Peptides against a protein of PDB entry 6IDX. Designs and how they scored, part 278

Target 1, 380 residues: chain A of PDB entry 6IDX
Amino acid sequence: KELAKLSADVTFATEFINMDGIIVLTRLVESGTKLLSHYSEMLAFTLTAFLELMDHGIVSWDMVSITFIKQIAGYVSQPMVDVSILQRSLAILESMVLNSQSLYQKIAEEITVGQLISHLQVSNQEIQTYAIALINALFLKAPEDKRQDMANAFAQKHLRSIILNHVIRGNRPIKTEMAHQLYVLQVLTFNLLEERMMTKMDPNDQAQRDIIFELRRIAFDAESDPSNAPGSGTEKRKAMYTKDYKMLGFTNHINPAMDFTQTPPGMLALDNMLYLAKVHQDTYIRIVLENSSREDKHECPFGRSAIELTKMLCEILQVGELPNEGRNDYHPMFFTHDRAFEELFGICIQLLNKTWKEMRATAEDFNKVMQVVREQITRA

## One batch from the design tools (peptide; made by RFdiffusion4, then SolubleMPNN)

Design b2_p25_8_s3 (from b2_p25_8, 13 letters changed)
Fold by OpenDDE base, seed 4:
Structure b2_p25_8_s3 (fold): chain B 380 residues (1-380), chain A 25 residues (1-25)
Amino acid sequence: as target 1 above (380 residues)
Amino acid sequence: SEKAKREAEWEKAIQAFAERQRKRR
């Protein structure tokens, strides 16, 4: 206990480290000597002293043995561990992950997402906070190619719904630290959209063109009996598609792929449109047909609106930005759905379509409508 | 390169997160 307190002092820490004191503490953890009276209390103070000493940055985290890592990971994976040991073990693992790429790799192999999520299902907000902090540390240190796999694992393990039900909708006020960890998790998850936001459509890629054809099919062919596709020549087909792309509200009616060549929002806008068309088909068809049947110049151009709305949402949600340590503003809505960005797009595109009608807007009013919609979204 | 710039931004974010966690303890 006294060692744990004194370990916060840099002068004491320097002297203790020079006496190989950290090595002694690591060996105490590695030995697992459960037979001592007050073992749990002694271990909790040992882990405190170890963490305080290492936080001075005098000793490299790479000095830690694999046996020590396994013992600490064992305290996180075992269900019957004292809360005080669990808390310190989560904090040590977080520090290991953040300070060493080699320790990150070892910890990422030793600890499962499911084990960390189990610590969110408790009533102790401190344990919940340390569990989310470790998730965030693992996410931050993950190789770029592994971040999407982690996010998929979070969806598969219902991380968002567990956070929503056990943390956000918990019977206790959310502390500032928990709010910050939720913010970090949100920012890191939205960062996964950056690649698609910065991906230009290739107008010559047939697979990407087929997505635009699918948007057309869902809007116009879902109600049409497939038997009445008139076998009329290739030129009449191109002219028909040009009309359909105009009705969809694309800026380039001849080649809608050109509308997705600007980044941001690039392909992310097309992903949102396709998600809306597949998941909320009735809403998509309604929005498209309501505007396609108008000959009064008050048609809301769906394609153009979807692109500019996606760009606006990326700006509002700061897609592609990294976590800022001074912020704690998380959106509870983000934890309501695994595809929260696309669902938000689906809500906001309906809001845009409504606002366009209410304003009796024309194509000249487009920027004014977008400004009103921005104000509505940012006030919600 | 833009890639190297982004990698440096990530490293800075990691260091900032780690420093914040140290100051909280």
Scores: peptide ipSAE 0.613, ipTM 0.957, DockQ to the pose 0.828
Fold by OpenDDE base, seed 2:
Structure b2_p25_8_s3 (fold): chain B 380 residues (1-380), chain A 25 residues (1-25)
Amino acid sequence: as target 1 above (380 residues)
Amino acid sequence: SEKAKREAEWEKAIQAFAERQRKRR
């Protein structure tokens, strides 16, 4: 206890480290010897002193043995561990992950997402906070090519719903630290959209063009009697598609692929449109057909609106931005669904369509409608 | 390069996170 308190002082830490004191602490953990009276209390103070000493940055985290890492990971993976040991073990693992790429690799192999998520299913907010902080540390230190795999593992293990039910909807106030960790996790999750936001459509890519054809098919062929098979010549078919793409509200109704060549929002807008069309088909068809049947110049151009809305949502949500340590503003909505961005898009496109109707807007009012919608979204 | 710039931004974010977590203890 006194050692743990004194270890916060840099002068004491320097002297203690020079006396190989930190090596003695690591060996105590490595030994795993449970036979000592008050072992849990002694271990908790040992881990505190170790962490405080290491936080001075005098000793490299790479001095830590694989046996020590396994012991600390063992305290996190064991279902019945003292809360004080668990808390300190999570903090040590977080520090190891953040301060060493070698330790990150070892810890990422030793600890499962499921083990970390189990520590969210508790009444202790400090444990929950340390567990999310370790998740965020692992996510931050993950190679770019592995970040999506981590996010998929979080979805598979229901991380968002567990956070929502056990953290956000808990019977206690969310502390500032927990709010920050939720914000960080949200920002890192939205950062996964950056690649698609910055991906230009290739107008010559047939697979990407087939998505636009699918949007057309869902809007116009899903309700049409299959007897109107387009057996008409290639020119009538091209003319039909041009009409359909105009009704879909694309700016380039001859080649809608050109509307997705601008980044941002690039292909992310097309992803949102396809998600809406597949997951919320009735809503998609309604929005498209309500506007396609209008001859009064009050039609809301869905394609253009979807692109500009996607761009606006990326701006509002700061897609591509990294976590800021001064922020703690998280959106509970983003913990309600694994595809929360696309779901938000689906809500906002309905809001846009409603606002367009209420304003009796024409194509000339497009920017005014978008401004009103922006204000509505940012106030909610 | 844009890649090198982004990698530097990530490293800065990691260091900021680590420093914040250290100060919390």
Scores: peptide ipSAE 0.612, ipTM 0.957, DockQ to the pose 0.823
Fold by OpenDDE base, seed 1:
Structure b2_p25_8_s3 (fold): chain B 380 residues (1-380), chain A 25 residues (1-25)
Amino acid sequence: as target 1 above (380 residues)
Amino acid sequence: SEKAKREAEWEKAIQAFAERQRKRR
């Protein structure tokens, strides 16, 4: 207990470390000996002293053994651990992950997303905060190629719904620290959209062109059996497709692929359109057909609107930005769905279509409509 | 390179997060 208090002093820490005192603390954890009276209290103070000593930066985190890591991970995986030990163990794992790439790799192998999620299903907001902080640390330290896999694991384990139900909709006010951790998790998850946002469509890629054709098929051929893949389109079919791409509201009616060559939003706009068309097919068809049946100058160009709305949402949500330590603003909507960006797009495109009608807008009013929609989204 | 710049931004964000967490304890 006194050691844990004194370990916050840099002079004491330096002397204690010079006496190999930190090695003694690590060995106490590694031994796992539950035979001592007041073992839980002693262990909690040992973990406190260890963390305070390591926070001075005098000793490298790489000094810890694999046995030590396994013991700390064991305290996080056990359902009947003392809350004080659990909290300190989560903080130690977070610090190990953040300070060493070697320790990150070892911890990522020992700790499952399911174990961390179990610590969100508690009434203790401090434990919940440390669990999300460790998730964020693992996400930050993950190699670029593994970040998407981690996000997929969160979806599979219902991380968002658990956060929503146990943290956001809890009977307790959200503390500033929890709000920051939720913000960081949101920013890191939206950062996964950056690649698609910066990916230009290749107008020569047939697979990408087939997605645009699928958008046309869903809108206009919804009753036709998909087995009638039209072979090499006759010149009449090409002319028909140009008309259909105009009705879809693309800027380039001849080659809609050209509308997706601008980055941002690049291919992310096409992903949003395809998501809307597949997941909310009724809403998609309604929006397209309501505007395609208008012979008046008041048609809302869906394709152009979807691209510019995707770009606007990327700007509002700061897609591609990294976490800022001074911010704690999170969107509760992010935790309502695993595909929260695409769902937000689906809500906002309906809002845009409604606003366009209410304003009696023409193509000349496009920028004014987008400005009004931006104000509506940012005030919600 | 743009990649090297982005990697440096990530490392800076990691360090900022780590320093914030350290100061909170």
Scores: peptide ipSAE 0.612, ipTM 0.957, DockQ to the pose 0.822
Fold by OpenDDE base, seed 5:
Structure b2_p25_8_s3 (fold): chain B 380 residues (1-380), chain A 25 residues (1-25)
Amino acid sequence: as target 1 above (380 residues)
Amino acid sequence: SEKAKREAEWEKAIQAFAERQRKRR
């Protein structure tokens, strides 16, 4: 206990480390020996002292043995661990992950997402905070090619719904630290959209053009009585598709692929449109057909609106930015759905379409409508 | 390169996060 308190002092820490004191603490953890009186209390103070000593940066985190890592990971994976030990173990794992790529690799192999998620399903906000902090540390230290796999694992394990139900909708105020960790998790998750946001459509890629064709099919051919589907694949002449692409509100009616060559939002806009068309088909069809049937100059150009809205949402949500240590502003909506960005797009495109009608907008008012919609989104 | 710049920004974010966590304890 006294050692844990004194370990925060740099002078004491330096002297204690020079006496190999930190090695003694690591060996106490590595031994796993429960034979000592007040073992749990002693272990909790040992872990505190270890962490405080290591925080001085005098000793490299790479001095930590695999046995030590396994013991700490063991305290996190065991369901009946003392809360004080669990908290310190989560903090040590976080520190190991952040300070050493070698330790990150070892911990990422030893700790499962499911184990960390179990620590969110508790009434202790401090434990929840340390669990999310460790998730964020693992996410930050993950190789770029592994980040999507982590996000998929979070979806499979219902991380967002667990956070929503046990953290955000908890009967207690969210502390500043928890708010920061939720913000970091949000930012890191939205960062996965950066690749798609910066991917230009290739107008020569047939598979990408087939997605645009699918948007047309869903809008115009899905309500067509299947009896009037001419069984002969009469290639609708390119000129017929040009009319359909105009009704969809693309800027380039001849080659809508050109509308997706601007980055941002690149292919992310097409992903949002396709998600809306497949997951919220009735909403998509309604928006498209309501505007396509108008012969008045008040048509809301869906394609153009979807692209510019996607760009706007990327700006508002700071897609592609990295977490800032001074921020704690998270969006609770992000935790309501695994495809939260696409769902937000679906809400916002309906808001845009409504606002366009209410303003009796024309194509000349497009930027004014977008400004009003931006204000509505940022105030909600 | 743009990639190298992004990697440096990422490392800076990691260090900032780590420093914040040290100051919290």
Scores: peptide ipSAE 0.614, ipTM 0.957, DockQ to the pose 0.825

Design b2_p25_8_s4 (from b2_p25_8, 16 letters changed)
Fold by OpenDDE base, seed 2:
Structure b2_p25_8_s4 (fold): chain B 380 residues (1-380), chain A 25 residues (1-25)
Amino acid sequence: as target 1 above (380 residues)
Amino acid sequence: SEKKKREEEREEAIKRFAELLKKRR
């Protein structure tokens, strides 16, 4: 206990490390000998002293043995471990993961996200916080090829549902540290959208053009009697599509694919539109048709609005940005749905359409409407 | 170049998180 307290002092730490004191502490952990009186308390103080000593940065984290790592990982994976040992073990693993890529690799082999999920199902918010912190550390240190797998593990309805039910909807106020870890996890999850946000549409890609055509089909052909198959020549068909793409509110009525060549939001805007059209078809059709039937200057351009809204949402959510150590603002809604970004888009596009109507906006008011919508989204 | 820059920024962010741990204990 006194050693753990004194280990916070850099002078003491330096002297103790010079006396090989940290090696003695690591060997105590490595031995795994449970035969000592008050073993759990002694081990908890040993782990505390070890953390405090290592936090001075005098000794490299790479000094730890594989046996030490396995013992610490063992304390996290075992169901019947003292809470004080578990907490310190999670903190040690987090530190090892963050400070060493070599230790990350070893820990990623010894610990599964599933084991960490079990520590989220407890009433102890400190344990929950350290468990999420370790998940976040593993996510942060994951190589690019494994980031999607970590993301898929988060996108697995299980982790999200457990966080929602046991952390966010828990009977305890969320502390600042937990809020920070939830924020970090949210940011890391949304960073997966960066690829799509930065993907330009290829106007020559037929598959991408077929998505735009599908948006048109869902908006205009879903209620149209199939008997009006446009048997009219290819030019009339092109002219018809130009009208339809104008009614959809694309900036480029001739080739809407050109509207998706700007990055951000690139293809992510098209993904959002397609999601809205398929998952919330009634909402999509309503928004498009309400504006397409207006021969007045008060039509809300859906296509342009959807693109700019997607870009705005990416900016608000800081898509592609690394998490900030000082932030703790997380959105509980992102833990409620697997397609939370697209659902947020679907809510916000309705808000935009409503705000446009309320403002009696014209195309000249577009930026002003977007500013009002931004303020509404950021205050909610 | 841009990919390398993002990886460097990531490494710096990870270092900041590692330093934040020392303040939380």
Scores: peptide ipSAE 0.127, ipTM 0.758, DockQ to the pose 0.780
Fold by OpenDDE base, seed 1:
Structure b2_p25_8_s4 (fold): chain B 380 residues (1-380), chain A 25 residues (1-25)
Amino acid sequence: as target 1 above (380 residues)
Amino acid sequence: SEKKKREEEREEAIKRFAELLKKRR
């Protein structure tokens, strides 16, 4: 207990470390000796002292043994562990993951996101915060090839639903620290969109062209059997498609694929359009047909609007930027749906279409409408 | 490569994040 208090002092920490005192603390954890009177209290103070000593940055985190890591991971995975030990163990694992790539690799083998989910289903907000902080640390330190797996684990209805029901919809105020961890998780998840945001459409890729054709089919041929192979269009069909792409509001109505060669938002805009067309088909058809039937120059160009809105949402959500420690702003909608970005796009494109009508906008007012929509989204 | 530069910038930002974590305790 006194050691845990004194370990916050840099002078004491330096002397204690010079006496190999930190090695003694690590060995106490490694021994796992439950036979001592007040073992739980002693262990809690040992873990506190260890963490305070390591926070001085005098000793590298790489000094810890695999046995130590396994003991700490064991305290997180066991259901009947003292809350004080659990809290400190989560904090130690977070620090290990953030400060050492070698320790990250070892911890990622010993702990699953599924085990951390159990610590979200508790009434203690501090435990919930440390559990999300460790998930965020694992996500942040994950190599590029594993980042998508972490996102897929989050997209699983289970983790998302537990955060929503036990953290966000809890009967208690969300503290600043929890709000920060929810923000970090949101940013890290949306950063997976960076690849699609920076992917240029290849105008010669037939599969990508078929998506644009599917957008046209859903809007104008909703009752037509999908059996008409996209390749057999006579010159009259090509001229008809050019008219339809103009009605869809593409800037390049001759070759809409060219609108997706600009990065950002690249292919991410096409993904959003396709999601809207398939998941919210009635909303998509309504927006397209309502603007395509107007001859009064007040038509809202859907294709152009969807591209620029996708770019704007990427800027607002800081897609491709790392989390900032000073921020705690998160969107609850991120936890309500697995495709939260595409759902946000679907809400915002309806807002854009409404704002366009209310402003009685023309194509010349496009940038003014986008500015008003940006202000509406950022104030919500 | 531009990809390697982005990964280096990410590692530097992670270090800054880890340092800020120490101040939060």
Scores: peptide ipSAE 0.080, ipTM 0.727, DockQ to the pose 0.607
Fold by OpenDDE base, seed 5:
Structure b2_p25_8_s4 (fold): chain B 380 residues (1-380), chain A 25 residues (1-25)
Amino acid sequence: as target 1 above (380 residues)
Amino acid sequence: SEKKKREEEREEAIKRFAELLKKRR
């Protein structure tokens, strides 16, 4: 207990480390020896002192043994561990993951996100905070090839649902630290959209062009009698599609693929449009047809609007930016759905279409509408 | 070069997060 308190002092820490004191603490954990009187209390103070000593940065985190890591991981994976030991063990693992890539690799082999989910199902917000902090540390330190797997684990409706139900919708006010960890998790999750946001469409890729054609089909052929025989000459078909792409509100109605060559938002805008068209088909068709039937120059160009809205949402959500240590502004809505970004797009495109109508906007007012929509989204 | 720059920025962010852990205790 005194050691844990004194370990916060840099002068004491330096002297204690010079006396190999930290090695003694690590060996106490490694031994797992439950024979000591007040073992749980002693262990909790040992782990506290260890953390305080390591925070001085005098000793590298790489000094810890695999046996030490396994003991700490054991305290996190075992049921009925003392809350004080569990909390400190989660904090040690977080620190290990963040401070050492070698320790990250070892810890990622010993602990699964699934094991950490159990610590989210408790009423103790501190335990929940440290569990999410460790998930965030693992996500932050994951190599690029494994980040998508962690995303998929988050997209597994289970982790999201548990956070929503046990943390966000819990009967307790969310503390600043938990809000920060939720913010970090959201930022790390949205950073997975960066690849699609920075992917340019290839106008020569037939498979990508077929997606744009599918958007046209869903909007215009869903109401048309199947009697439009495939036999109208290739030129007449091309001219027809050019008209349809103009009605869809693409800037380049001759080759809509060119609208997706700008990054950001690149292919991410096309992903959002396709999601809207498939998952919210009635909403998509309504938005397109309401604007395609207008001859009064008050048509909202859906294609252009979808691209610029996707870009705006990426800016608002800071897609591709690393989490900031001073931020705690998380969006509870992102825990309600597995495709939360695309659902947000679907809400915001309806808001944009409504705002466009209310403003009686023309194509010249496009930037003004986007500014109003930005203000509406950022105040919500 | 851009990928390398993003990885360097990531390493710097991780370092900032590691420093914040010291202040949280």
Scores: peptide ipSAE 0.126, ipTM 0.761, DockQ to the pose 0.754
Fold by OpenDDE base, seed 4:
Structure b2_p25_8_s4 (fold): chain B 380 residues (1-380), chain A 25 residues (1-25)
Amino acid sequence: as target 1 above (380 residues)
Amino acid sequence: SEKKKREEEREEAIKRFAELLKKRR
C-alpha cells in the first residue's frame, strides 16, 4: 500500500527501478501464489505499484513476460475476480496495448471482445469504462487487415446493444471518462467509412453505373406499368435516361457517374442513396418525385443534395480523423442502429428537403440551404 | 505517400492517448 503511493513519485520510482524493484513486482504477479494472507489486497496494491512505476516511462513495456500478460489476461477472463484486481488488470492491459505493438499482438490472442462485453453487463461504471477503453485500445492498435474484422464485431448487434442498454440507458449518469470512451468508440467506428468516402467512382465500371441505373429504376419504373415495350430506338432511350438523371438532380445528368468522382464523399454518397432507395423506398420515391415534378425553379436537386449532405455528415462526424483526447461528445443515435450513418443520412436528407421548401430555395441558394441544415444537425 | 502520413498521424495519436492515461490515474 505504501509502495503503491510512493511509486507515483518519480524520484522514488527511479531508485526503486534501479534496485530491480519492478522485476520483483512482476514476479509476484507471475507466481500466482494465493497462499499469502490478504492475497487479493496485496495483489491489488502490487498491480497499482506496477502501473504507477511504468507510467514514469523509465522502463519499456516490452520488458514484461508472456507469463505476466497471461496472468493479467486471466484476471480479466475469470468470472470471480475481485473488482479491484479486475479494474487494475484492465488498466494494465490498456496501457500494454497502447504502448507496444508486440504486447498488442499477444493480448489480442489471449483476450476476445466477447470476454470484454461481459464486463459491460455489470453495474460498476468504472469497470464498464475500463472495458470500453481496452476495446478502443485494441481497435486503435489493430493492423489495417484486422480493423474491418473488429468493425464487423462492433457492428454485430450484440456489443452495440449491450452498450446502449447497460451503459447509455443505464440508471446512472454517464461520467466524463465514460463519455470520452463512447466518443472514441464512435470515432473509430466512423473511420470505417473512410475507405468508401475516399473511393472515386470509375465512370467506366459497369457495376457502379448499374447502381445509378437502379436508383433511376426505383424512382421512375416502380410506378410505371412494365408494358412500355423495349422497342424505342437507342437514341430515345439515351434521351429518356438523360431526362431521368436530370429529374434525379444529378449535376451531370448525361453521365451521373462523374458526380461521384470527387472525394470526399466519393462512393459513400452512392451507398447512402442506394440504402435510402432500398430500405426507405417510399421516402426516396416521395423526395425524388416531389422535386422532379417541379418546373418552378424551386426543385431540390436530390443527387447533388445527397452528395453534399454526405460530405457534410463526414465533416461533422470527422470521418477519417483520429479521436481527440479532449472530446467526450458521443451520439446515442449511433448505438441504436447497425447502419446508423445511413439512417442519419435518411433523416438529414428529409430535413434538407423540408428546409429547401421552407426557404423557397433555388439552385442559387444551395449553399445557404446547406449552411442552415448544418446548423440544424449540429444543434440536435 | 498519403497512406504513410495517415499511419504516422495514427501512431502520434496513439502516443497522445497513452500519455493521457498517465494523467488520468
Scores: peptide ipSAE 0.107, ipTM 0.745, DockQ to the pose 0.781

